# Designs tried in a protein design run: peptides against a protein of PDB entry 3NZW. Part 41

Target 1, 212 residues: chain A of PDB entry 3NZW
Amino acid sequence: TTTLAFRFQGGIIVAVDSRATAGNWVASQTVKKVIEINPFLLGTMAGGAADCQFWETWLGSQCRLHELREKERISVAAASKILSNLVYQYKGAGLSMGTMICGYTRKEGPTIYYVDSDGTRLKGDIFCVGSGQTFAYGVLDSNYKWDLSVEDALYLGKRSILAAAHRDAYSGGSVNLYHVTEDGWIYHGNHDVGELFWKVKEEEGSFNNVIG
Target 2, 222 residues: chain B of PDB entry 3NZW
Amino acid sequence: QFNPYGDNGGTILGIAGEDFAVLAGDTRNITDYSINSRYEPKVFDCGDNIVMSANGFAADGDALVKRFKNSVKWYHFDHNDKKLSINSAARNIQHLLYGKRFFPYYVHTIIAGLDEDGKGAVYSFDPVGSYEREQCRAGGAAASLIMPFLDNQVNFKNQYEPGTNGKVKKPLKYLSVEEVIKLVRDSFTSATERHIQVGDGLEILIVTKDGVRKEFYELKRD

## One batch from the design tools (peptide; made by RFdiffusion4, then SolubleMPNN)

Design b1_p12_7_s1 (from b1_p12_7, 8 letters changed)
Fold by OpenDDE base, seed 3:
Structure b1_p12_7_s1 (fold): chain B 212 residues (1-212), chain C 222 residues (1-222), chain A 12 residues (1-12)
Amino acid sequence: as target 1 above (212 residues)
Amino acid sequence: as target 2 above (222 residues)
Amino acid sequence: VFFPDAVKEWWL
């Protein structure tokens, strides 16, 4: 898996691959690694598929309950804390989760929290999470600027996942791309890695290790 | 070392059509190299036009299916005989599986039915409850033999329009029930030839708006 | 719990 999220002047970009594996078996190429918790809040998934899917879905329920009780959308901080508290209770039980909780509230603005099954909870501007995270960071860090246009930011997110999909055997399938703004998240499509790779290679003159 | 799990072999396969879905399984039940039964059905009609199979360790599979059937029953009790939708069934099964997260059911679960729009639906689960909706899925002993075939023949992976120099993919289209049945039969006959844990009989459950139909075909009994 | 090779948990 490779997931990433970063803040920039235009909000948050979230990009993820879609491969699931069971050992060396490609279990799926079409897994949704982003949970849409609410129109303003996303969760990303890396690690055990069931752990992430189950608990982030549960998180969604908790966020909805918060909204019902408080008549206000839950903050990104609070949502991430709920998840963090939960996984901390299961510490040592063998959960495997690397998650990013990304969203917008009027109070916080665009916000990203990293939460993992070790109990780590971090607020930050840039995170890559998964087996391919280092590959994604290589591209992302090299090109990231706060002042990126929305278009450039979307491309950078997509391109970073593509790099990871290329190098990480456990990442691939497609890129799912999101842009989070004050108006909520916007889904920017599913981009098949096979098609995307050749397009990017041609347009950039990159990936010269592959002869087309 | 205590090993609570067995492996009873077998293979299952789900394919979704436009207005139907199919879930098929062989009827062989084995332990190690011994055939326990040549006819032990593992695909079940669970009501509400949902068919289910949990393939792997049969004891776990049976337990899971029974629990789900019971869940359907209680759903009717609690919700004025409302039909359980396939997506809700999938969520329920996730909870059943994940409820044993730390002592999982040793099974690959597939359900098939129609979604709320009447479209064929197949959901597959890992042992601990991750799930996704797919057009096709193979599970069990010969899944590794069948799944690539399904990728090619159902999802038309690696197929391109002739004369396009590989630039135009073969367009996705729904398969007819007859085509699906052919693929299922070919899948299982082929798997039977190459895998000792697959054989004896093939039971296919076809879900349509009119209900669940069963078909049976003999497989090699070797 | 260790899964037999025949049935594996999915990883992302």
Scores: peptide ipSAE 0.443, ipTM 0.803, DockQ to the pose 0.591; fails the geometry check
Fold by OpenDDE base, seed 1:
Structure b1_p12_7_s1 (fold): chain B 212 residues (1-212), chain C 222 residues (1-222), chain A 12 residues (1-12)
Amino acid sequence: as target 1 above (212 residues)
Amino acid sequence: as target 2 above (222 residues)
Amino acid sequence: VFFPDAVKEWWL
């Protein structure tokens, strides 16, 4: 898996691959690794598929209950804390989760929290999470600027996942891309790596290690 | 070291069509190299036009299916005989599986039916309850032999339009029930040739708006 | 590995 999220002047970009594996077996190429908790809040998944899917779905329910009880959308801080508290209760039990909770509230603005099954909860501007994270960081860190245009930011997110999909055997399938603003998240499509790779290679003159 | 799990072999396969879905399984039940039964069905009609199979350790599979059937029953009791939708069934099964997260059911689970729009639906589960809706899925002993075939023949992976120099993918299209049945039969006959844990018989459950139909075909018995 | 080769949990 490779997931990433970063803050920039235009909000938040979230990009993820879609491969699931079981050892050397490619279990799926079409897994949705982003949960849409509400129109302003996203969760990303890395690690055990069932752990992530189950508990982030549960998180979604908790967030909805918060809205019903408090008559206000849950903050990104609170949502991430709920998940963090939950996984911490299971510390040592063998959960495997690397998640990012990304969203926008009026109080917080665009916000990203990293939460993992070790109990780590971090607020930050840039995170890459998964087996391919270092590959994604290589591209993302090299090109990241706060002042990126929305178009450039979307491309950078997509491009970073593509790099990881290329080098990480456990990442691939497609890139799912999101842009989060004050108006909520916007889905920017599913981009098959097989097609995207060649397009990017041609347009950039990159990936010269591959003879096409 | 004691292993609480057995492996009863077998293979299952689900394919969703436009307005139907199929879930198929061989009928061989084996332990190690010994055939326990040549006809032990592992694909079940669970009511509400949902068919289910949990392949791997048969004891776990049977237990899971039984629990799900019971869940369907209670759903009717609690919700005025409301039909359980396939997506809700999938969520329920996730909870059944994940409820044993730390001592999992040793099974690959597939369910098939129709979604609320009448479209064919196949859901597959890992042993601990992650699930995904897909057009096709193979599970069990020969899944690794069949799944790539399904990728190619159902989802047309790695197929391109002739004369396009590999630039135009073969378009996705739904397969007819007849085409799907052919693919299922070819899958299992092929798997039977190369896997000792697959054979004897093939049972196919076909789900349509009219209900569940069963078909049976002989497989090699060697 | 908790699961034998035939049945494995999915990883993302």
Scores: peptide ipSAE 0.428, ipTM 0.784, DockQ to the pose 0.633; fails the geometry check
Fold by OpenDDE base, seed 5:
Structure b1_p12_7_s1 (fold): chain B 212 residues (1-212), chain C 222 residues (1-222), chain A 12 residues (1-12)
Amino acid sequence: as target 1 above (212 residues)
Amino acid sequence: as target 2 above (222 residues)
Amino acid sequence: VFFPDAVKEWWL
């Protein structure tokens, strides 16, 4: 898996691959690694597929309960804390989760929290999570600026996942791309890596390690 | 060293059509190299137009299917005989599987039916309850032999329109029930040739708006 | 989770 999220002047970009594996077996190329908790809140998935899918779905239920009780959307801080507290209770039991909770509230603005099964909870502007995270960081860190246009930011997110898909055997399939603004998240499509790779190579003159 | 799990072999396969879905399984039950039964069905009609199979360790599979059938029963009691939708069934099965997260059911689970729009639906599960809706999925012993074939013949992977220099993919289209049955039969006959844990018989459950139909075909018995 | 290699959980 490779997931990433970063804040910039235009909000938040979230980009993820779609490969699942079972050892050397490619279990799926079409896994949805983003959960849409509500129109303003996203969760990303890396690690054990069942652990992430089960508990982030559970998190969605907790967020909805908050909204019903408090008559207000849950904060990104509170949502991420609920998940963090949950996984911390299971510490040592063998859960495997690397997640980012990304969203917008009027109180917080655009916000990203990293939460993992080790009990770590971090607020930050840039995270890459998964087996391909270092490959994504290589591209993302070298091109990131706060002042990126929305178009450039979307491309950078997509391009960073593509780099990871190229180098990490456990990442691939497609890129699912999101832009989060004050008006909520916007889905920017599913981009098949097989097609995207050749397009990017041609347009950039990049990936010259591959002949074609 | 104590191993609480067995492996009873076999293979299952689900394919969703436009207004139907199929779930198929061989009828061979095996332990190690010994055939326990040449006809032990592992694909079940669970009611509400939902068919289910949990392939791997048969004891776990049977337990899971029984629990799900019971879940359907109680769903009717609690919700005024409301039909359980396929997506709700998938969520329920996730909870059944994940409820044993730390001593999992040793099975690969597939369900098939129709979604609320009447479209064919196939859901597949890993042993601990991650699930995905797909157009097709193979599970069990010969899944690695069949799944690439399904990628090519159901989802038309690596197929391109002639004369486009590989620039235009073969368009996705739904397969007819007859075409799907042909693919299922070819999948299992081929798998039987290459895997010792697959064979004897093929049972196919076809789900349509009119209900569940069963078909049976002989497989190689060696 | 202790699985034999024949049936593996999915990883992302």
Scores: peptide ipSAE 0.432, ipTM 0.791, DockQ to the pose 0.547; fails the geometry check
Fold by OpenDDE base, seed 2:
Structure b1_p12_7_s1 (fold): chain B 212 residues (1-212), chain C 222 residues (1-222), chain A 12 residues (1-12)
Amino acid sequence: as target 1 above (212 residues)
Amino acid sequence: as target 2 above (222 residues)
Amino acid sequence: VFFPDAVKEWWL
C-alpha cells in the first residue's frame, strides 16, 4: 500500500493506491483505501485490510453519533483521537493499521492526523503511509511547495503514488485522488496505473528505466 | 504444536451479471490426500435471494453459514420480514468474521445476489472480515488458477481492440447467463485438471429476480 | 495468527 496526504495553499490532497495482497498473491487491484466519513472528513487505510476497514467504518459511526448528539460535525482532532484511543486499547493484540484522518472544519481549517495501531497520533502537513511510503516521499518531498496550484498539487499526489506503484511490489492497481477544501472533499477519479504510467512517461520523458 | 485448523480443499467462484449473479463450487471434500466426499455441497441458498459459500476449513465454513442464516432469520423477526439487502448482508458477515478476529474462521467467503437496483452483485471476504464488491472472484484451493482466467474473460484484462495498436481496450460489457455458465464450467474443468483438491462435481447457484436455481455438472473423479 | 497460503488475510 501507498497512501499520502498533504496540506497546501488550496487545502488537502489525498492520494492512494488500490492493491491488496496476501503474501505474494495480488488479492485485489480495486480496493477502496479511502473511507468517506462525511462530506468534510476522509480516512485512509494501510495495514491489515479488515482492521482498517472495520475500525474506520466504526469510526464513521462514532462521528455520526457525535453529530447527532452535539448537533455539530466532529472535529478532525476529535475524530482522530477516538480512533487513537480505540487502537490503544488493543495495543499488543496484533492490530495493524496506518491511517490518516483528513478533513476540514471551520474551527480547525484543513487538518491531517496520522494514527497507527501502536497508538501514535501525529498532526502534520505531509504524510506518506504504507510499504511504498518512501518511494512516494521521494517524489513528493522533491516537488512539494505550499504555494502549489490545485492542478499541480493534484498531479503531484497522483505522480507520487505512481512512483510508489512502480517501485513497490505491494502497491499498484490504480490511484484514487481527492481534493479537500472548505466546501468538502472532491473525488478526482480513479487512474489506472498501467495507463497512467505510459501517459506520464511520454509526457514527462520520465521512467527511463523502462524502454517503451 | 497442535493446529486447530483443517483444510478441506475445494474451490468456489462468483460472477455478477447485469441482472443475475452466480456462485459456484465443486463438491469435493478432502483431508490431506484423502477424499472424504465426492458430493458435499458448500454453496447455500440463505434466503432473501442471497447465496453464500465459505470455503477452506469446512467446520468453520459450516459454522459461519449457519450463523448467517440465523442472522437472516432474526433480521426478519426484528424488522417485520424486511428483505435483507445484499450490501447489508455483506456488512453483517463482516461483523460475524471480525467478531472472531483473534481466532478467525479459516475460510474465504463469497456471497452473491442482486443489489437494490436489481443488478448482479458478488461480495468477497478475507478470513477476518475485509470485504469488497466485485464483478468476479475465485476462492479456495484453485483460486490462483482461476482468478487470472476471470480477469481475462470477465473483466477483459489485457485485451485490446484489433487494429488499434494496443491503444484501445476491449470495452467492458456484461455477460449473459449462458456465457457466465460456460466460463464457470471451463474454470472448474481446467482447475480439476491441475489441482488434486478440486473435482467430482460442480454445483452452480444462479440468482435472478425470480429466485435461486441450481445446476449440477460432473467433474473428473480421479 | 497463522494462515495457510490458501486462506490468507488481505493486506493493504
Scores: peptide ipSAE 0.439, ipTM 0.800, DockQ to the pose 0.603; fails the geometry check

Design b1_p12_7_s2 (from b1_p12_7, 8 letters changed)
Fold by OpenDDE base, seed 4:
Structure b1_p12_7_s2 (fold): chain B 212 residues (1-212), chain C 222 residues (1-222), chain A 12 residues (1-12)
Amino acid sequence: as target 1 above (212 residues)
Amino acid sequence: as target 2 above (222 residues)
Amino acid sequence: VFFPPAVQEWWL
C-alpha cells in the first residue's frame, strides 16, 4: 500500500493506490483505501484490510453519532482521537493500521492526522503511509510547495503514488485521488496505473529505466 | 503442536451478470490426500435471494453459513419480514467474521445475489472480514488458477479492440447467463485437471429476480 | 495464525 495526504494553499490532497495482497498473491487491484466518513472527512487505509475497513467504518458511525448528539459535525481532531483511543485499547492484540484522518471544519480548517495501531497520533501537513511510503516521499518532498495550484497539487499526489506503485511490489492497481476544501471533498477519479504510467512517461520523459 | 485448523480443499467462484449472479463450487471434500466426500455441497441458498459459500476449513465454513442463516432469520423477526439486501448481508457477514478476529474462521467467503437495483452482485471476504463488491471472484484451493482467467474473460483484462494497435481497451460488457455458465464450467474443468483438491462435481447456483436455480455437472473423479 | 495465500488475510 501507498497512501498520502498533504496540506497546501488550496486545501488537502489525498491519493492512494488500490492493491491488496495476501503474501505474494495480488488479492485485488480495486480496493477502496479511502473511506468517505462524511462530505468533509476522509479516512485512509494501510495495514490489515479488515482492521482498517472495520474500524474506520466504525469510526464513521461514531462521527455520525457525534453529529446527532452535538448538532455539529465532528472535528478532525476529535475524529482522529476516537480512532486513536480505540486502537490504544487494542494495543498488543495485533491490530495493524496506518491511517490518515483528513478533513475540513470551520474551527480547524484543512487538517490531517496520522493514526496508527501503535497508538501514535500526529497532526501534520504531509504524510505518506504504507510499504511504498518512502518512494512516495521521494517524489512528494522534492516537489512540494505550499503555494501549489490545485491542478499541480492533484498531479503531485497522483505522481507520487505512481512512483510508489512503480517501485513497491505491494502497491499498484490504480490511483484514487481526492481534493478536500471548505466545501467538502471532491473525488478526482480512478487512474489505472498501467495506463497512467505510460502517459506520465511520455509526457514527462520520466521512467527511463523502462523501455517501451 | 496442535493446529486448530484443517483444510478441506475445494474451490468456489462467483460471477455477477447484469440481472443475475452465479455462485459455483465443486463438491469434493478432502483431508490431506484423502477424499472424504465426492458430493458435499458447499454453496447454499440462505434465503432472501442470497447464496453463500465459505471455502477452506469446512467446519468453520459450515459454522459461518449457519450463523448467517440464523442472522437472516432474526432479521426477519426484528424487521417485519423485511428482505435483507445483499449489501446489508455483506456488512453482517463482516461482523460475523471480524467477531472472531483473534481466532478467525479459516475460510474465503463469497456471496452472490441482486442489489437493490436488480443488478447482479458478488461480494468476497477475507478470513477476518474485509470485503469488496466485484464482478467476479474465485476462492479456495484453485483460486490462483482461476482468478487470472476471470480477469481476462469477465473483466477483459489485457484485451484490446482490433485495429487500434493496443490503444483502445475492449469495452466492459455484461455476459449472458449462458456465457457465464460456460466460463464457470471451463474454469472448474481446468482447475480439476491441475489441482488435486478440486473435482468430482460442480454445483452452480444462479440467482435471478425469480429466485435461485441450481445446476449440477459432473467433474473428473480422479 | 498462518494462512495460505488462497485464504490468507488481505493486506493493504
Scores: peptide ipSAE 0.425, ipTM 0.791, DockQ to the pose 0.699; fails the geometry check
Fold by OpenDDE base, seed 5:
Structure b1_p12_7_s2 (fold): chain B 212 residues (1-212), chain C 222 residues (1-222), chain A 12 residues (1-12)
Amino acid sequence: as target 1 above (212 residues)
Amino acid sequence: as target 2 above (222 residues)
Amino acid sequence: VFFPPAVQEWWL
């Protein structure tokens, strides 16, 4: 898996691959690694598929209950804290989760929290999470600026996942791309890595390690 | 040291059509190299136009299916005989599987039915309850032999329109029930030739708006 | 790994 999220002047970009594996077996190329908790809040998945899918869905239920009780959307801080508290209770039990909770509230603005099964909870502007995270960081860190246009930011997110999909055997399939603004998240499509790779190679003159 | 799990072999396969879905399984049940039964059905009609199979360790599979059938029963009691939708069934099965997260059911689970729009639906589960809706999925012993074939013949992977220099993919389209049955039969006959844990018989459950139909075909018995 | 690859849990 390779997931990433970063804040910039235009909000938040979230980009993820779609491969699942079972050892050397490619279990799926079409897994949804983003959960849409509500129109303003996203969760990303890396690690054990069941652990992430089950508990982030559970988190969604807790967020909805908060909204019903408090008559206000839950904060990104509170949502991420609920998840971190949960996994911390299971510390040592063998859960495997690397997650990002990304969203917008009027109180917080655009916000990203990293939460993992070790009990770590971090607020930050840039995270890459998964087996391909270092490959994504290589591209993302080299090109990131706060002042990126929305178009450039979307491309950078997509391009960073593509780099990871190229080098990490456990990442691939497609890129799912999101832009989070004050008006909520916007889905920017599913981009098949096979097609995207050749397009990017041609347009950039990159990936010259591959003949084509 | 002590292994609480067995492996009863077999293979299952689900394919979703436009207005139907199929879930198929061989009827061979084995332990190690011994055939326990040549006809032990492992695909079940669970009611509400939902068919289910949990392939791997048969004791776990049977337990899971029984629990789900019971869940359907109680769903009717609690919700005025409301039909359980396939997506709700999938969520319920996730909870059944994940409820044993730290001593999992040793099975690959597939369900098939129709979604709320009347479209064919196949959901597959890992042993601990992650699930995905797909057009097709193979599970069990010969899944690695069948799944690549389904990628090519159901989802038309690596197929391109002639004369486009590989620039235009073969368009996705739904397969007819007859075409799907052909693919299922070819999948299992081929798998039987190359895997000792697959054979004897093939049972196919076809789900349509009119209900569940069963078909049976002989497989190689060696 | 707890399960053999053939019936192994999925990883992301």
Scores: peptide ipSAE 0.425, ipTM 0.791, DockQ to the pose 0.624; fails the geometry check
Fold by OpenDDE base, seed 1:
Structure b1_p12_7_s2 (fold): chain B 212 residues (1-212), chain C 222 residues (1-222), chain A 12 residues (1-12)
Amino acid sequence: as target 1 above (212 residues)
Amino acid sequence: as target 2 above (222 residues)
Amino acid sequence: VFFPPAVQEWWL
């Protein structure tokens, strides 16, 4: 898996691959690694598929209950804390989760939290999570700046996942791309790596290690 | 060391069509190299037009199916005989599986039916309850032999329009029930040739708006 | 590995 999220002047970009594996077996190429918790809040998935899917779905329920009880959308801080508290209760039990909770609230603005099954909870501007994270960082860090246009930011997110899909055997399938603003998240499509790779290679003149 | 799990072999396969779905399984049940039964069905009609198979360790599979059937029963009791939708069934099965997260059911689970729009649906589960809706899925002993074939023949992976120099993919289209049955039969006959844990018989459950129909075909018995 | 590849847990 490779997931990433970063803050920039235009909000948050979230990009993820879609491959699931079982050892050396490609289990799926079409997994949705982003949960849409509410129109303003996203969760990303890396690690055990069932652990992530189950508990982030549970998180979604908790966030909805918060809205019903408090008559206000849950903060990104609180949502991430709920998940963090939950996984911490299971510390040592063998959960495997690397998640990012990304969203916008009026009081927080665009916000990203990293939460993993070790109990780590970090607020930050840039995270890449998964087996391909270092590949994504290589591209993302090299091109990131706060003042990116929305178009450039979307491309950078997509491009970073593509790099990881290329180098990480456990990442691939497609890129799912999101832009989060004060108006909520916007889905920017599913981009098959098999097609995207060649398009990017042609347009950039990149990936010169591949002949074709 | 004691292994609490057995492996009863077998293979299952689900394919969703436009207005139907199929879930098929061989009828061989084995332990190690010994055939326990040549006809032990592992694909079940669970009611509400949902068919289910949990392939791997048969004891766990049977237990899971029984629990799900019971869940359907109680759903009717609690919700005035409301039909359980396939997506709700999938969520329920996730909870059944994940409820044993730390001592999992040793199975690959597939369910098939129709979604609320009447479209064919196949859901696949890992042993601990991650699930995804897909057009096709193979599970069990020969899944690694069949799944690539399904990728090619159901989802038309790596197929391109002739004369396009590989620039135009073969378009996705739904397969007819007849085409799906052919693919299922070819899958299992091929798997039977190359896997000792697959054979004897093939049972196919076809789900349509009119209900569940069963077909049976002989497989090699060696 | 706890499960054989054929029925192994999915990883992301």
Scores: peptide ipSAE 0.424, ipTM 0.782, DockQ to the pose 0.702; fails the geometry check
Fold by OpenDDE base, seed 3:
Structure b1_p12_7_s2 (fold): chain B 212 residues (1-212), chain C 222 residues (1-222), chain A 12 residues (1-12)
Amino acid sequence: as target 1 above (212 residues)
Amino acid sequence: as target 2 above (222 residues)
Amino acid sequence: VFFPPAVQEWWL
């Protein structure tokens, strides 16, 4: 898996691959690694598929309950804390989760929290999470600027995942791309790595390690 | 070490059509190299036009299916005989599986039915309850033999329009029930030839708006 | 190893 999220002047970009594996077996190429918790809040998934899917879905329920009780959307801080508290209770039980909780509230603005099954909870501007995270960071860090246009930011997110999909055997399938703004998240499509790779290679003159 | 799990072999596969879905499984049950039964059905009609199979360790599979059937029953009791939708069934099964996260059911689960729009639906689960809706999925002993075939023949992976120099993919289209049945039969006959844990009989459950139909075909008996 | 090789959980 490779997931990433970063803040920039235009909000948050979230990009993820779609491959699931079981050992050397490619279990799926079409897994949704972003949960849409609410129109303003996303969760990303890396690690055990069931752990992430189950608990982030559960998180969604908790976030909805918060809205019902408090008559206000849950903060990104609080949502991430709920998840963090949950996984901390299971510390040592063998959960495997690397998650990012990304969203917008009026109080916080665009916000990203990293939460993992080790109990780590971090607020930050840039995270890459998964087996391909280092590959994604290589591209992302090299090109990131706060002042990126929305278009450039979307491309950078997509391009970073593509790099990871290329180098990480456990990442691939497609890129799912999101842009989070004050108006909520916007889905920017599913981009098949097979098609995207050749397009990017041609347009950039990159990936010269591959002949084609 | 204590090994609480067995492996009863077998293979299952699901394919979704436009207005139907199929879930098929062989009827062989084995332990190691011994055939326990040549006809032990592992694909079940669970009601509400949902068919289910949990392939792997048969004891776990049977337990899971029974629990799900019971869940359907209680859903009716609690919700005025409302039909359980296939997506809700999938969520329920996730909870059943994940409820044993720390001592999982040793099974690959597939369900098939129609979604709320009447479209064919196949959901597959890992042992601990991650799930995905797909057009097709193979599970069990010969899944590795069948799944790539399904990728090619159902989802037309690596197929291109002739004369396009590989630039135009073969367009996706739904398969007819007859085409799907052919693919299922070819899958299982082929798997039977190459895998000792697959054989004896093939049972196919076909889900349409009119209900569940069963078909049976003989497979090689070794 | 908790799972026999034949059936594994999915990893992302």
Scores: peptide ipSAE 0.438, ipTM 0.800, DockQ to the pose 0.592; fails the geometry check

